# Peptides against a protein of PDB entry 1ZZD: the designs that were tried, part 116

Target 1, 109 residues: chain A of PDB entry 1ZZD
Amino acid sequence: FQVVNPYLLRDLVDLGIWDEGMKQYLITQNGSIQGLPNVPQELKDLYKTVWEISQKTIINMAADRSVYIDQSHSLNLFLRAPTMGKLTSMHFYGWKKGLKTGMYYLRTQ

## One batch from the design tools (peptide; made by RFdiffusion4, then SolubleMPNN)

Design b2_p27_5_s3 (from b2_p27_5, 14 letters changed)
Fold by OpenDDE base, seed 5:
Structure b2_p27_5_s3 (fold): chain B 109 residues (1-109), chain A 27 residues (1-27)
Amino acid sequence: as target 1 above (109 residues)
Amino acid sequence: SEEEEEEKFYKEELEELKKLEEEEKKE
């Protein structure tokens, strides 16, 4: 897998801030640029990792797919700091949205 | 922020679930 999105790499190079130090930083941050002060906010909004987006959106997208007879896709959710409350909420919401199958995989950072 | 929206999402769903559980308990 690639830690750095190739388009992100291009943009960082264009900004003139790409170097070995930046590379090592991104590796340690699992590709996140959210903590970088010298990156424009528009790029931070564009290049969010799976750990930085709302999982509600992921569930919504899965629910939209479930309208069709499709059992090929699995639901994968990503939580940086999972709690029982969060998990319960996500399962309940998925059920309300009509997901025929529960959460298949949960990943934590 | 997106983080705030996510936390709001969790809270709202838990509250709704709790209400449903209370209704079932009364039946």
Scores: peptide ipSAE 0.134, ipTM 0.670, DockQ to the pose 0.814
Fold by OpenDDE base, seed 2:
Structure b2_p27_5_s3 (fold): chain B 109 residues (1-109), chain A 27 residues (1-27)
Amino acid sequence: as target 1 above (109 residues)
Amino acid sequence: SEEEEEEKFYKEELEELKKLEEEEKKE
């Protein structure tokens, strides 16, 4: 199985490109959207991980701290003057927030 | 400010992630 960021799924749905084909693609790409031509670069940057961090590491980090900040406001903050570091941090924060509300699992059928 | 606090939070999270990644590499 593969854990997927709920916000990524939401954004893909909002773009109207989420379907079974996309699901399978993400499975084969280990959750990466970098190779998708129909995704805005802004979203690619948002969900880009500077370091290849394992799902285990991400989960461990999520369990470490539980500070809540509104995700939409945080997005506005970093998009004004985005750096790779800020975007990465925001990505993982969003991930943690998603884990609090439940993880989404992708699997082949 | 609230904005500064948010940025600080994200920076701290990033540092924690780096530490975890380094620890994982050692395993």
Scores: peptide ipSAE 0.018, ipTM 0.323, DockQ to the pose 0.158
Fold by OpenDDE base, seed 4:
Structure b2_p27_5_s3 (fold): chain B 109 residues (1-109), chain A 27 residues (1-27)
Amino acid sequence: as target 1 above (109 residues)
Amino acid sequence: SEEEEEEKFYKEELEELKKLEEEEKKE
């Protein structure tokens, strides 16, 4: 069962569209944001192509540790996770791209 | 700090999502 990774959560919050309805939507859509009309296509494309570990695993890791708010700290936490393996590089690549996109939108809003 | 509050918020939201996930599995 897939829900939300911390990066997606942050991006949705930054867009100002995070609420209880969004939570339920993501649950019913198995974590997909492709059907959201108020999400930039660039962000949809990003999370479409990002290879992610199990959403449940990500949620558990984020709940047990600091979440991915401070990017440098979050990166360090992920690097210290030995079970990330090959998933780390692709996951971080997507995260970095998401960060760049998010920063752009934050500057424009 | 504001950053700490944001981190707490996201952590709480993720924990809630985890709970909701478990509830959905039980249905």
Scores: peptide ipSAE 0.109, ipTM 0.683, DockQ to the pose 0.021
Fold by OpenDDE base, seed 3:
Structure b2_p27_5_s3 (fold): chain B 109 residues (1-109), chain A 27 residues (1-27)
Amino acid sequence: as target 1 above (109 residues)
Amino acid sequence: SEEEEEEKFYKEELEELKKLEEEEKKE
């Protein structure tokens, strides 16, 4: 299965491009949206596959979570370092909260 | 400013995350 940041899912829905095809794409691309032509570059920069973090790293980041989830695949979605001031900071905060509140698991049918 | 301090905070967090990942690769 593929772990996906819930805020990414929200953004894709807001763009009106979320469907079964998009779901399968994310599964095959390890959650990366970098290859999608219909996604704004700003979102690609926001949700970028920079490096993989291990289960241990995820647990460390989400130490205050009520439930720890066993993941077969490390999280590949990361935010770039802040470059646009307040707006970027808010996005980063949202990403961090997403890790703490839970992730969405995509599975093939 | 408020914006500068907030941006600095998140940059520092990202640097720490990178360090953690590098350390794990050595294990």
Scores: peptide ipSAE 0.020, ipTM 0.321, DockQ to the pose 0.077

Design b2_p27_5_s4 (from b2_p27_5, 14 letters changed)
Fold by OpenDDE base, seed 3:
Structure b2_p27_5_s4 (fold): chain B 109 residues (1-109), chain A 27 residues (1-27)
Amino acid sequence: as target 1 above (109 residues)
Amino acid sequence: DEEEEDEKFDKEELEELKKELEKLKEE
């Protein structure tokens, strides 16, 4: 199981902030660097986990992929705290974006 | 942040959905 993105690891090393403490922090945070005050916002924006990407972005990415595939693809959504409203909005937006399969798997943290 | 964006997204999409549903009822 790869906890730390290899590119993130490289960038953290380049910043000179990679150490055992940082490694353990990332493990406990499931790879998230969002809470680190000494990391540039640019890197935080770049290295978002699946739980830190907006629902809209995930759906947009799925829609973009659908343009290049001939068969229906499965959309996997990741929600920390799903609500009926969130699920409804995602399904509706996905439908508007032309997703053929819709939601196949829903994962919760 | 992403949480605020999601909340905004949900609100906007739900409002639009309601409008679409009303249109469908009128058809």
Scores: peptide ipSAE 0.064, ipTM 0.548, DockQ to the pose 0.833
Fold by OpenDDE base, seed 1:
Structure b2_p27_5_s4 (fold): chain B 109 residues (1-109), chain A 27 residues (1-27)
Amino acid sequence: as target 1 above (109 residues)
Amino acid sequence: DEEEEDEKFDKEELEELKKELEKLKEE
């Protein structure tokens, strides 16, 4: 199954656009947010790199098409003075962490 | 100080991630 980047999930929730419809959209779009009209361009640019990397990974996993949301751990991220570079690094880290979690679940389920 | 070290770490991490990205794009 697809693993949603936890930072992306947070950002979508913060935008108030996360719902079942959004979940289904991400499933059909393999996690891409580039086509979402309600997402700021800055956020699209931020996740563009992650999305590009993830496409190959998602295709390689090619298991269940459902989007997995890690609800076992709550991620609360607070930044005092976030920079674009720092946010980018964090998103990459979050993506990798999400993938690792997803792979763990694929092995155990 | 700790903040300066964190900034340095973040920069280095970003550079490594960019390197990894370039490798993945070439595959």
Scores: peptide ipSAE 0.015, ipTM 0.267, DockQ to the pose 0.205
Fold by OpenDDE base, seed 5:
Structure b2_p27_5_s4 (fold): chain B 109 residues (1-109), chain A 27 residues (1-27)
Amino acid sequence: as target 1 above (109 residues)
Amino acid sequence: DEEEEDEKFDKEELEELKKELEKLKEE
């Protein structure tokens, strides 16, 4: 599945570039805005980090469950409302848990 | 341990990201 960051959606709306075309673009680019010419570089830098963290989180969650998570486009979630921070928190938690597990294995070899 | 150093870096990056997200939330 693919999740579009609510802050990214807000910023795209504020820039006045949010439309159906942009929506489809994000789906095909897995949420990346790096290729958009009308987006400020500072914003690209910020969401580059977000993208990197989210990808690592998904991988770590899959490893933790011992079940591969299918990163398909069959289900796309567009979280327009800022109150949908719950999903972001889940990603952060999953990532943190993955790091803890990794550190444990490094200590015990 | 290179892997350990990478994990430390990732942790620091996450903390910075959280700070930036909080700033965005307040705006």
Scores: peptide ipSAE 0.006, ipTM 0.242, DockQ to the pose 0.038
Fold by OpenDDE base, seed 2:
Structure b2_p27_5_s4 (fold): chain B 109 residues (1-109), chain A 27 residues (1-27)
Amino acid sequence: as target 1 above (109 residues)
Amino acid sequence: DEEEEDEKFDKEELEELKKELEKLKEE
């Protein structure tokens, strides 16, 4: 199970490229849009850090023997205006929450 | 400034993440 970032979803819809195929692609790519040729670089940059933080969190949880997250799952951090400080804070928070509850996403506005 | 610090942090994190992701894929 993977939750799509609602802002990413909006942007993909605005680009007119959102469909079932795109959904499956995102699942396969663990939420990454970096490899999509039809996505503007500015959007890739916008979501890059969020993706990286989420993947790092997944790695940390996978490394913890007490917590397992399937590779098909992705911890997603959703911020309206993400900053490194906020993302870092949410990364650790999400990690802790993942350890405790199996939460796969964290969002704030 | 804050932007420069963020860029540096992202770069380091990305490199570490790439390494860990490769290991994870091999499991």
Scores: peptide ipSAE 0.007, ipTM 0.259, DockQ to the pose 0.043

Design b2_p27_6_s1 (from b2_p27_6, 12 letters changed)
Fold by OpenDDE base, seed 1:
Structure b2_p27_6_s1 (fold): chain B 109 residues (1-109), chain A 27 residues (1-27)
Amino acid sequence: as target 1 above (109 residues)
Amino acid sequence: MEEEKKLLEYVEKNKEELEKNLKELEE
């Protein structure tokens, strides 16, 4: 499964562009929004920066070998047996810097 | 979409706990 950053989901909802099509797009793009034409550049830049920071943070704090980070396009976390609370907390911690919007959470298969 | 809605609701109603967890991670 794929875990999408909750703040990203919130921002997409706020932009009014979140739907099933967008969900499928993000799945195919491994969470990256860089190729979306209807997303403001400032958000693309923000999440790029936050992604770079958060991957370092999460790697540093990850003592559990069950955690896998996909760094291909965006930060994606994979756990063998994750709980929703744990995953959400990690994303909340990793992406808090610079993000002041509401928090949402997406889990995809 | 229904699953996402449930996840969003979970996050919103458990915000205090999540913030507590965040604080613990920052220590």
Scores: peptide ipSAE 0.022, ipTM 0.360, DockQ to the pose 0.077; fails the geometry check
Fold by OpenDDE base, seed 3:
Structure b2_p27_6_s1 (fold): chain B 109 residues (1-109), chain A 27 residues (1-27)
Amino acid sequence: as target 1 above (109 residues)
Amino acid sequence: MEEEKKLLEYVEKNKEELEKNLKELEE
């Protein structure tokens, strides 16, 4: 499943555009809102793809068989057997590292 | 900016638990 940043969810709800269609759209777009015409640019900038994660962290995460990192188009983490606690930790850690420029994407394989 | 601050506060408040869970991913 696609992990959604709780603050992004809140912002979309506040804009009045969150629904099942929007949820499915985000899944197909790997969590990106860049293509949404009805979202303010400032929010798009806030949730832009983040690349500023230490190489050490990336290597450590990739070393675990349960974690796959895809950096081809965005920084995404794929977990084979994720728990909510682990997903939340990675999500908020990624957000912290990219607070100035964007967010961290998580998905299950 | 306010939301960013709140998120940072959440991370800092729960830093120990978050770091524990992250460490488990490295094992």
Scores: peptide ipSAE 0.019, ipTM 0.307, DockQ to the pose 0.182; fails the geometry check
Fold by OpenDDE base, seed 5:
Structure b2_p27_6_s1 (fold): chain B 109 residues (1-109), chain A 27 residues (1-27)
Amino acid sequence: as target 1 above (109 residues)
Amino acid sequence: MEEEKKLLEYVEKNKEELEKNLKELEE
């Protein structure tokens, strides 16, 4: 799964550019928006840092036995027997409990 | 896109807490 900052999703939605194509693009780009021509540079600059932080978090999460990084895909996160609903619930729960997470999972169809 | 809608709703509802957590990650 590709982890994405929830605020990035919000911003992309607000820009009116969020769709299935964008989703697939982000997955192929490991969550990076740097190559998107229709995103303001200001947002690119902001989310460059946010993306870096998120990647660090992914690495830290990989220490958990249920989480691992697929080295064939740079910093893609995988969980044991994950479902989209379960992953979403896990992160939502983590946020509610004050855990240092802020990620949402995307996957190809 | 249903999952994304749910996420957005959650983010808006819990914005303060989420921003706190994200800020701490930057430290």
Scores: peptide ipSAE 0.016, ipTM 0.427, DockQ to the pose 0.049
Fold by OpenDDE base, seed 4:
Structure b2_p27_6_s1 (fold): chain B 109 residues (1-109), chain A 27 residues (1-27)
Amino acid sequence: as target 1 above (109 residues)
Amino acid sequence: MEEEKKLLEYVEKNKEELEKNLKELEE
């Protein structure tokens, strides 16, 4: 399933602009909010200078070596047995480390 | 959106612990 970066989600919710339409927009934009006119530049800057988190980093956070990341624009995460805790930790860690994508595509192997 | 909401709630509820864990991983 598709999951939004939790911090981006928070910020968009705080702005009162988060809805299903926004979610679909982010998917088409590979998680980028740069093109949104109703988002403050400060938030755009916050989510602009990011890099793709390494698979090793994600693996360490999840304590599971069965994690795969294969896309740069939309982060596709493959887990054998994903849990909410693991997903949350990975998202949080990725954001703190400057995760490139605002959207995760989580798939079970 | 329901799953995202749950994720957000989890992050906010456990932010301190998550930050602690992150710090430990970076050491």
Scores: peptide ipSAE 0.016, ipTM 0.311, DockQ to the pose 0.033

Design b2_p27_6_s2 (from b2_p27_6, 9 letters changed)
Fold by OpenDDE base, seed 2:
Structure b2_p27_6_s2 (fold): chain B 109 residues (1-109), chain A 27 residues (1-27)
Amino acid sequence: as target 1 above (109 residues)
Amino acid sequence: MKEEEELEKFVEENKEEMEKNLKELEE
């Protein structure tokens, strides 16, 4: 499993590089796009901080049970925004700013 | 839900590795 920012997925789709291979790559790279040569540096810089916050959030939310399943697609899982009580002010602010729609869990088919 | 429990278990089992990867990215 790997959590990915929904806006990152959108941007990868807009670049025309999103496919099953890319999905598997992101899973193996823990959601990081820093090693992708076909992604603009501007996008890498944009999602670097967001990715870091996301990873820290996942680590801190191991027992928060803020996950829901989207019934419209098979095995699509989403992590809702965490509560302030489990995050630092910086993490919560970053979450609301960059991940306000939640996080998407990728898994192998 | 079973899927939720599996995700929680995955996060817990891989917490140390995720922390390591995060540290490497910051360097």
Scores: peptide ipSAE 0.020, ipTM 0.335, DockQ to the pose 0.049
Fold by OpenDDE base, seed 4:
Structure b2_p27_6_s2 (fold): chain B 109 residues (1-109), chain A 27 residues (1-27)
Amino acid sequence: as target 1 above (109 residues)
Amino acid sequence: MKEEEELEKFVEENKEEMEKNLKELEE
C-alpha cells in the first residue's frame, strides 16, 4: 500500500528542496526527514509527531514514476475521498525543485 | 476548483492535527 503525506510534499516543494536527490535521501533514511539539514526544525517536529512517510511509501513513490509530474506536462486533478485515516496514493505535480504549487492525482489504495 | 479545495482542506486538516500534537508535546 501507499501512504502519501500531501502536506510533506507541499512543504518540501515550497522550500524548493524537493528533487531526485531528496527522494533518494528519504529512501536511505527510512522515509525520515529528521536528518535533513535544510528543513526547519518546526516542520520536522510536526511530521515526527503525527505523520512521517515510511520508507515503503518513499520507495513506492520512487518506483511509480506516474506519481511525479513534470511542470512541462499537462495537469489533471483527481480526488477520491481523501481522509487521514485511509491509505492514500498521490500523483504529485510539483516534484521538481523550486515549484510552489502542485496538482494532485489522489486515490485510496 | 472543487477538487482542489477539498485537497487543500485535507492538507490543512493534517497540518492542524500535527500542530495540535506538537503543542501537546511542548506542555
Scores: peptide ipSAE 0.016, ipTM 0.257, DockQ to the pose 0.054
Fold by OpenDDE base, seed 5:
Structure b2_p27_6_s2 (fold): chain B 109 residues (1-109), chain A 27 residues (1-27)
Amino acid sequence: as target 1 above (109 residues)
Amino acid sequence: MKEEEELEKFVEENKEEMEKNLKELEE
């Protein structure tokens, strides 16, 4: 299995690019989206650091918690367009809070 | 869970680095 940031999964779903192929790709890439051509660069930048931190943690521990997302639903709620900085802060905050409730994993079905 | 507690501890111990990285991303 591969640990993935739950907010990354949410964002991918919201972008409408989440599918089985994407899932399998992420598994093979250890959760990294850096090589995905259809992901906005801003998201790549955002999750790069988050991914790096996560990988440091994953080496030592893993909480088995599989996540499945319905591709038909958007999980993000935006009241207005945020700046990149604000979005980044939100993602880091969410990521940190998410860790308190466990880590999420992708695995082949 | 034990693992979650350890993870939180890890995050807390690396908070400064995380904040640094956050600032770098915002620049």
Scores: peptide ipSAE 0.018, ipTM 0.376, DockQ to the pose 0.111
Fold by OpenDDE base, seed 1:
Structure b2_p27_6_s2 (fold): chain B 109 residues (1-109), chain A 27 residues (1-27)
Amino acid sequence: as target 1 above (109 residues)
Amino acid sequence: MKEEEELEKFVEENKEEMEKNLKELEE
């Protein structure tokens, strides 16, 4: 399944532009927001680097991970067979270092 | 969440190595 950066997802929610259409768009664009006209350029610049890093790390990930928004619009990261190894930590650390924001939930599935 | 806390702890304990590896990934 397509993995979406949970911090990107939060920012899109904060902008008030997250919906089913946006979800489908991100899936077709492999997580890139560069083509979205209603996203501030500063976020595009930020997530350009994060997106590139994410693509490298996702290829090396052994665990299946998915991000969802529930009925209360809470951001949930679901991990199937989660592994908290070095690569996983770097993946999340990279997101947090640039964005200085946190996930709402991290759950095992 | 317990898993998130463990992840944060791991990142903090290995921060220097993480920063080095992130730099390499950004190049």
Scores: peptide ipSAE 0.021, ipTM 0.366, DockQ to the pose 0.129; fails the geometry check

Design b2_p27_6_s3 (from b2_p27_6, 11 letters changed)
Fold by OpenDDE base, seed 1:
Structure b2_p27_6_s3 (fold): chain B 109 residues (1-109), chain A 27 residues (1-27)
Amino acid sequence: as target 1 above (109 residues)
Amino acid sequence: SEKLKELEKWVEENKEEYEKNLEELEK
């Protein structure tokens, strides 16, 4: 399955921090880099934006990965200007796609 | 589940908004 965005992978390689450990970490975090202290905030912000504009794809990938990972693992989603309607739409879509694990919605700005 | 029923109810009542939101999520 796809672990990370190919551009994110490139940037992690450029930072010299990509390895098997990083890969496994990202799998457990459903692709989120927000918890990584060795990643510049600029990159975290950049890929928050990427996740915002491609949330449906992120949800789809997470649903695919959820079959292979512990149910205790949660998906972190990022929105610039979250509304109840947007959150509800995302949650319903994720639910319909088979995501039964926790979904966390975070504001990017 | 009860949660799914609540979400489904909202989608049924706000179908146009739901579809618009999904389109935006596909960008």
Scores: peptide ipSAE 0.101, ipTM 0.733, DockQ to the pose 0.451
Fold by OpenDDE base, seed 5:
Structure b2_p27_6_s3 (fold): chain B 109 residues (1-109), chain A 27 residues (1-27)
Amino acid sequence: as target 1 above (109 residues)
Amino acid sequence: SEKLKELEKWVEENKEEYEKNLEELEK
């Protein structure tokens, strides 16, 4: 289970703020850098976790790029409190947007 | 497809819940 995005790690190293303390902070924050005062806003906007952007936005973005990607690619959607109704709604919405296959539903708990 | 037909049927029968769920997806 990888907590730190490798590209984020690179950028934090380039900023000179990567150390053991930062690593432990990211682990406790599930990879989020939104609360860090020494990180530029541009990077915060770039490295939002799955819990920091709407799942609808994720579906829309996936639908936009699905035309240009291999069918072997899959989309992982994350829900805090999944229900059958929510899953069905997400599946139907994704289907209407062009995501016919490759949708997986995950939760953290 | 049959799968899409089943999804469409559920949404048709549960439109209010579907719209609420979509709104929650934007949060």
Scores: peptide ipSAE 0.115, ipTM 0.745, DockQ to the pose 0.644
Fold by OpenDDE base, seed 2:
Structure b2_p27_6_s3 (fold): chain B 109 residues (1-109), chain A 27 residues (1-27)
Amino acid sequence: as target 1 above (109 residues)
Amino acid sequence: SEKLKELEKWVEENKEEYEKNLEELEK
């Protein structure tokens, strides 16, 4: 249940497709609904996981809201295979986009 | 920013790698 976004849960319930089968499916898919044929594309776009959207898009979105990001808010970027070059590139790109602080890099296990 | 200058220097020296990395970020 912890893998299900609460707003996603609401929308799935509203669609009338939430059940135990759906719950188990989402658990096995780590919260992804991209493979569900009975979910509208607009919802798939809305509820893409951090692994399903480009990190560049995440940076761009954060930059658009950078004026609202303070010390209490941080941007977590996820990389499957981080290297120093990749981290430096992301750092520079983020900086050029206006992100001064609060950018952290995480990797999957 | 001194840090930014360091990053800029790296990008200037590794422009091809930087561009490649940005492309990978779009995947």
Scores: peptide ipSAE 0.111, ipTM 0.746, DockQ to the pose 0.646
Fold by OpenDDE base, seed 3:
Structure b2_p27_6_s3 (fold): chain B 109 residues (1-109), chain A 27 residues (1-27)
Amino acid sequence: as target 1 above (109 residues)
Amino acid sequence: SEKLKELEKWVEENKEEYEKNLEELEK
């Protein structure tokens, strides 16, 4: 139950598809609804986990935010299997997109 | 900066891997 996004829970209830089976499914899937055929695609797009959303998109969004934010901000990127090459690629891409500082790399345990 | 130059050097030397990594970031 701890892995269920409260807003996702609300929307699933509104769709009438929330039940004990759904709850157990989400627990086993670490909160992911991407594999559910009875869930609208719009909800799947809305409730992507940090592992399902494109990290490139996250970088792009952060770069876009930097145009409007005068304060220092940080960005956390999540990788399933980070390598030096992947980290370097992301760092360079972020830099070219305007992210000069505040990029952090995290991975699952 | 010195760090940026290092990143640029790596990308230049590993262009194929860089492009592959960017593609994987979209998945």
Scores: peptide ipSAE 0.103, ipTM 0.739, DockQ to the pose 0.664

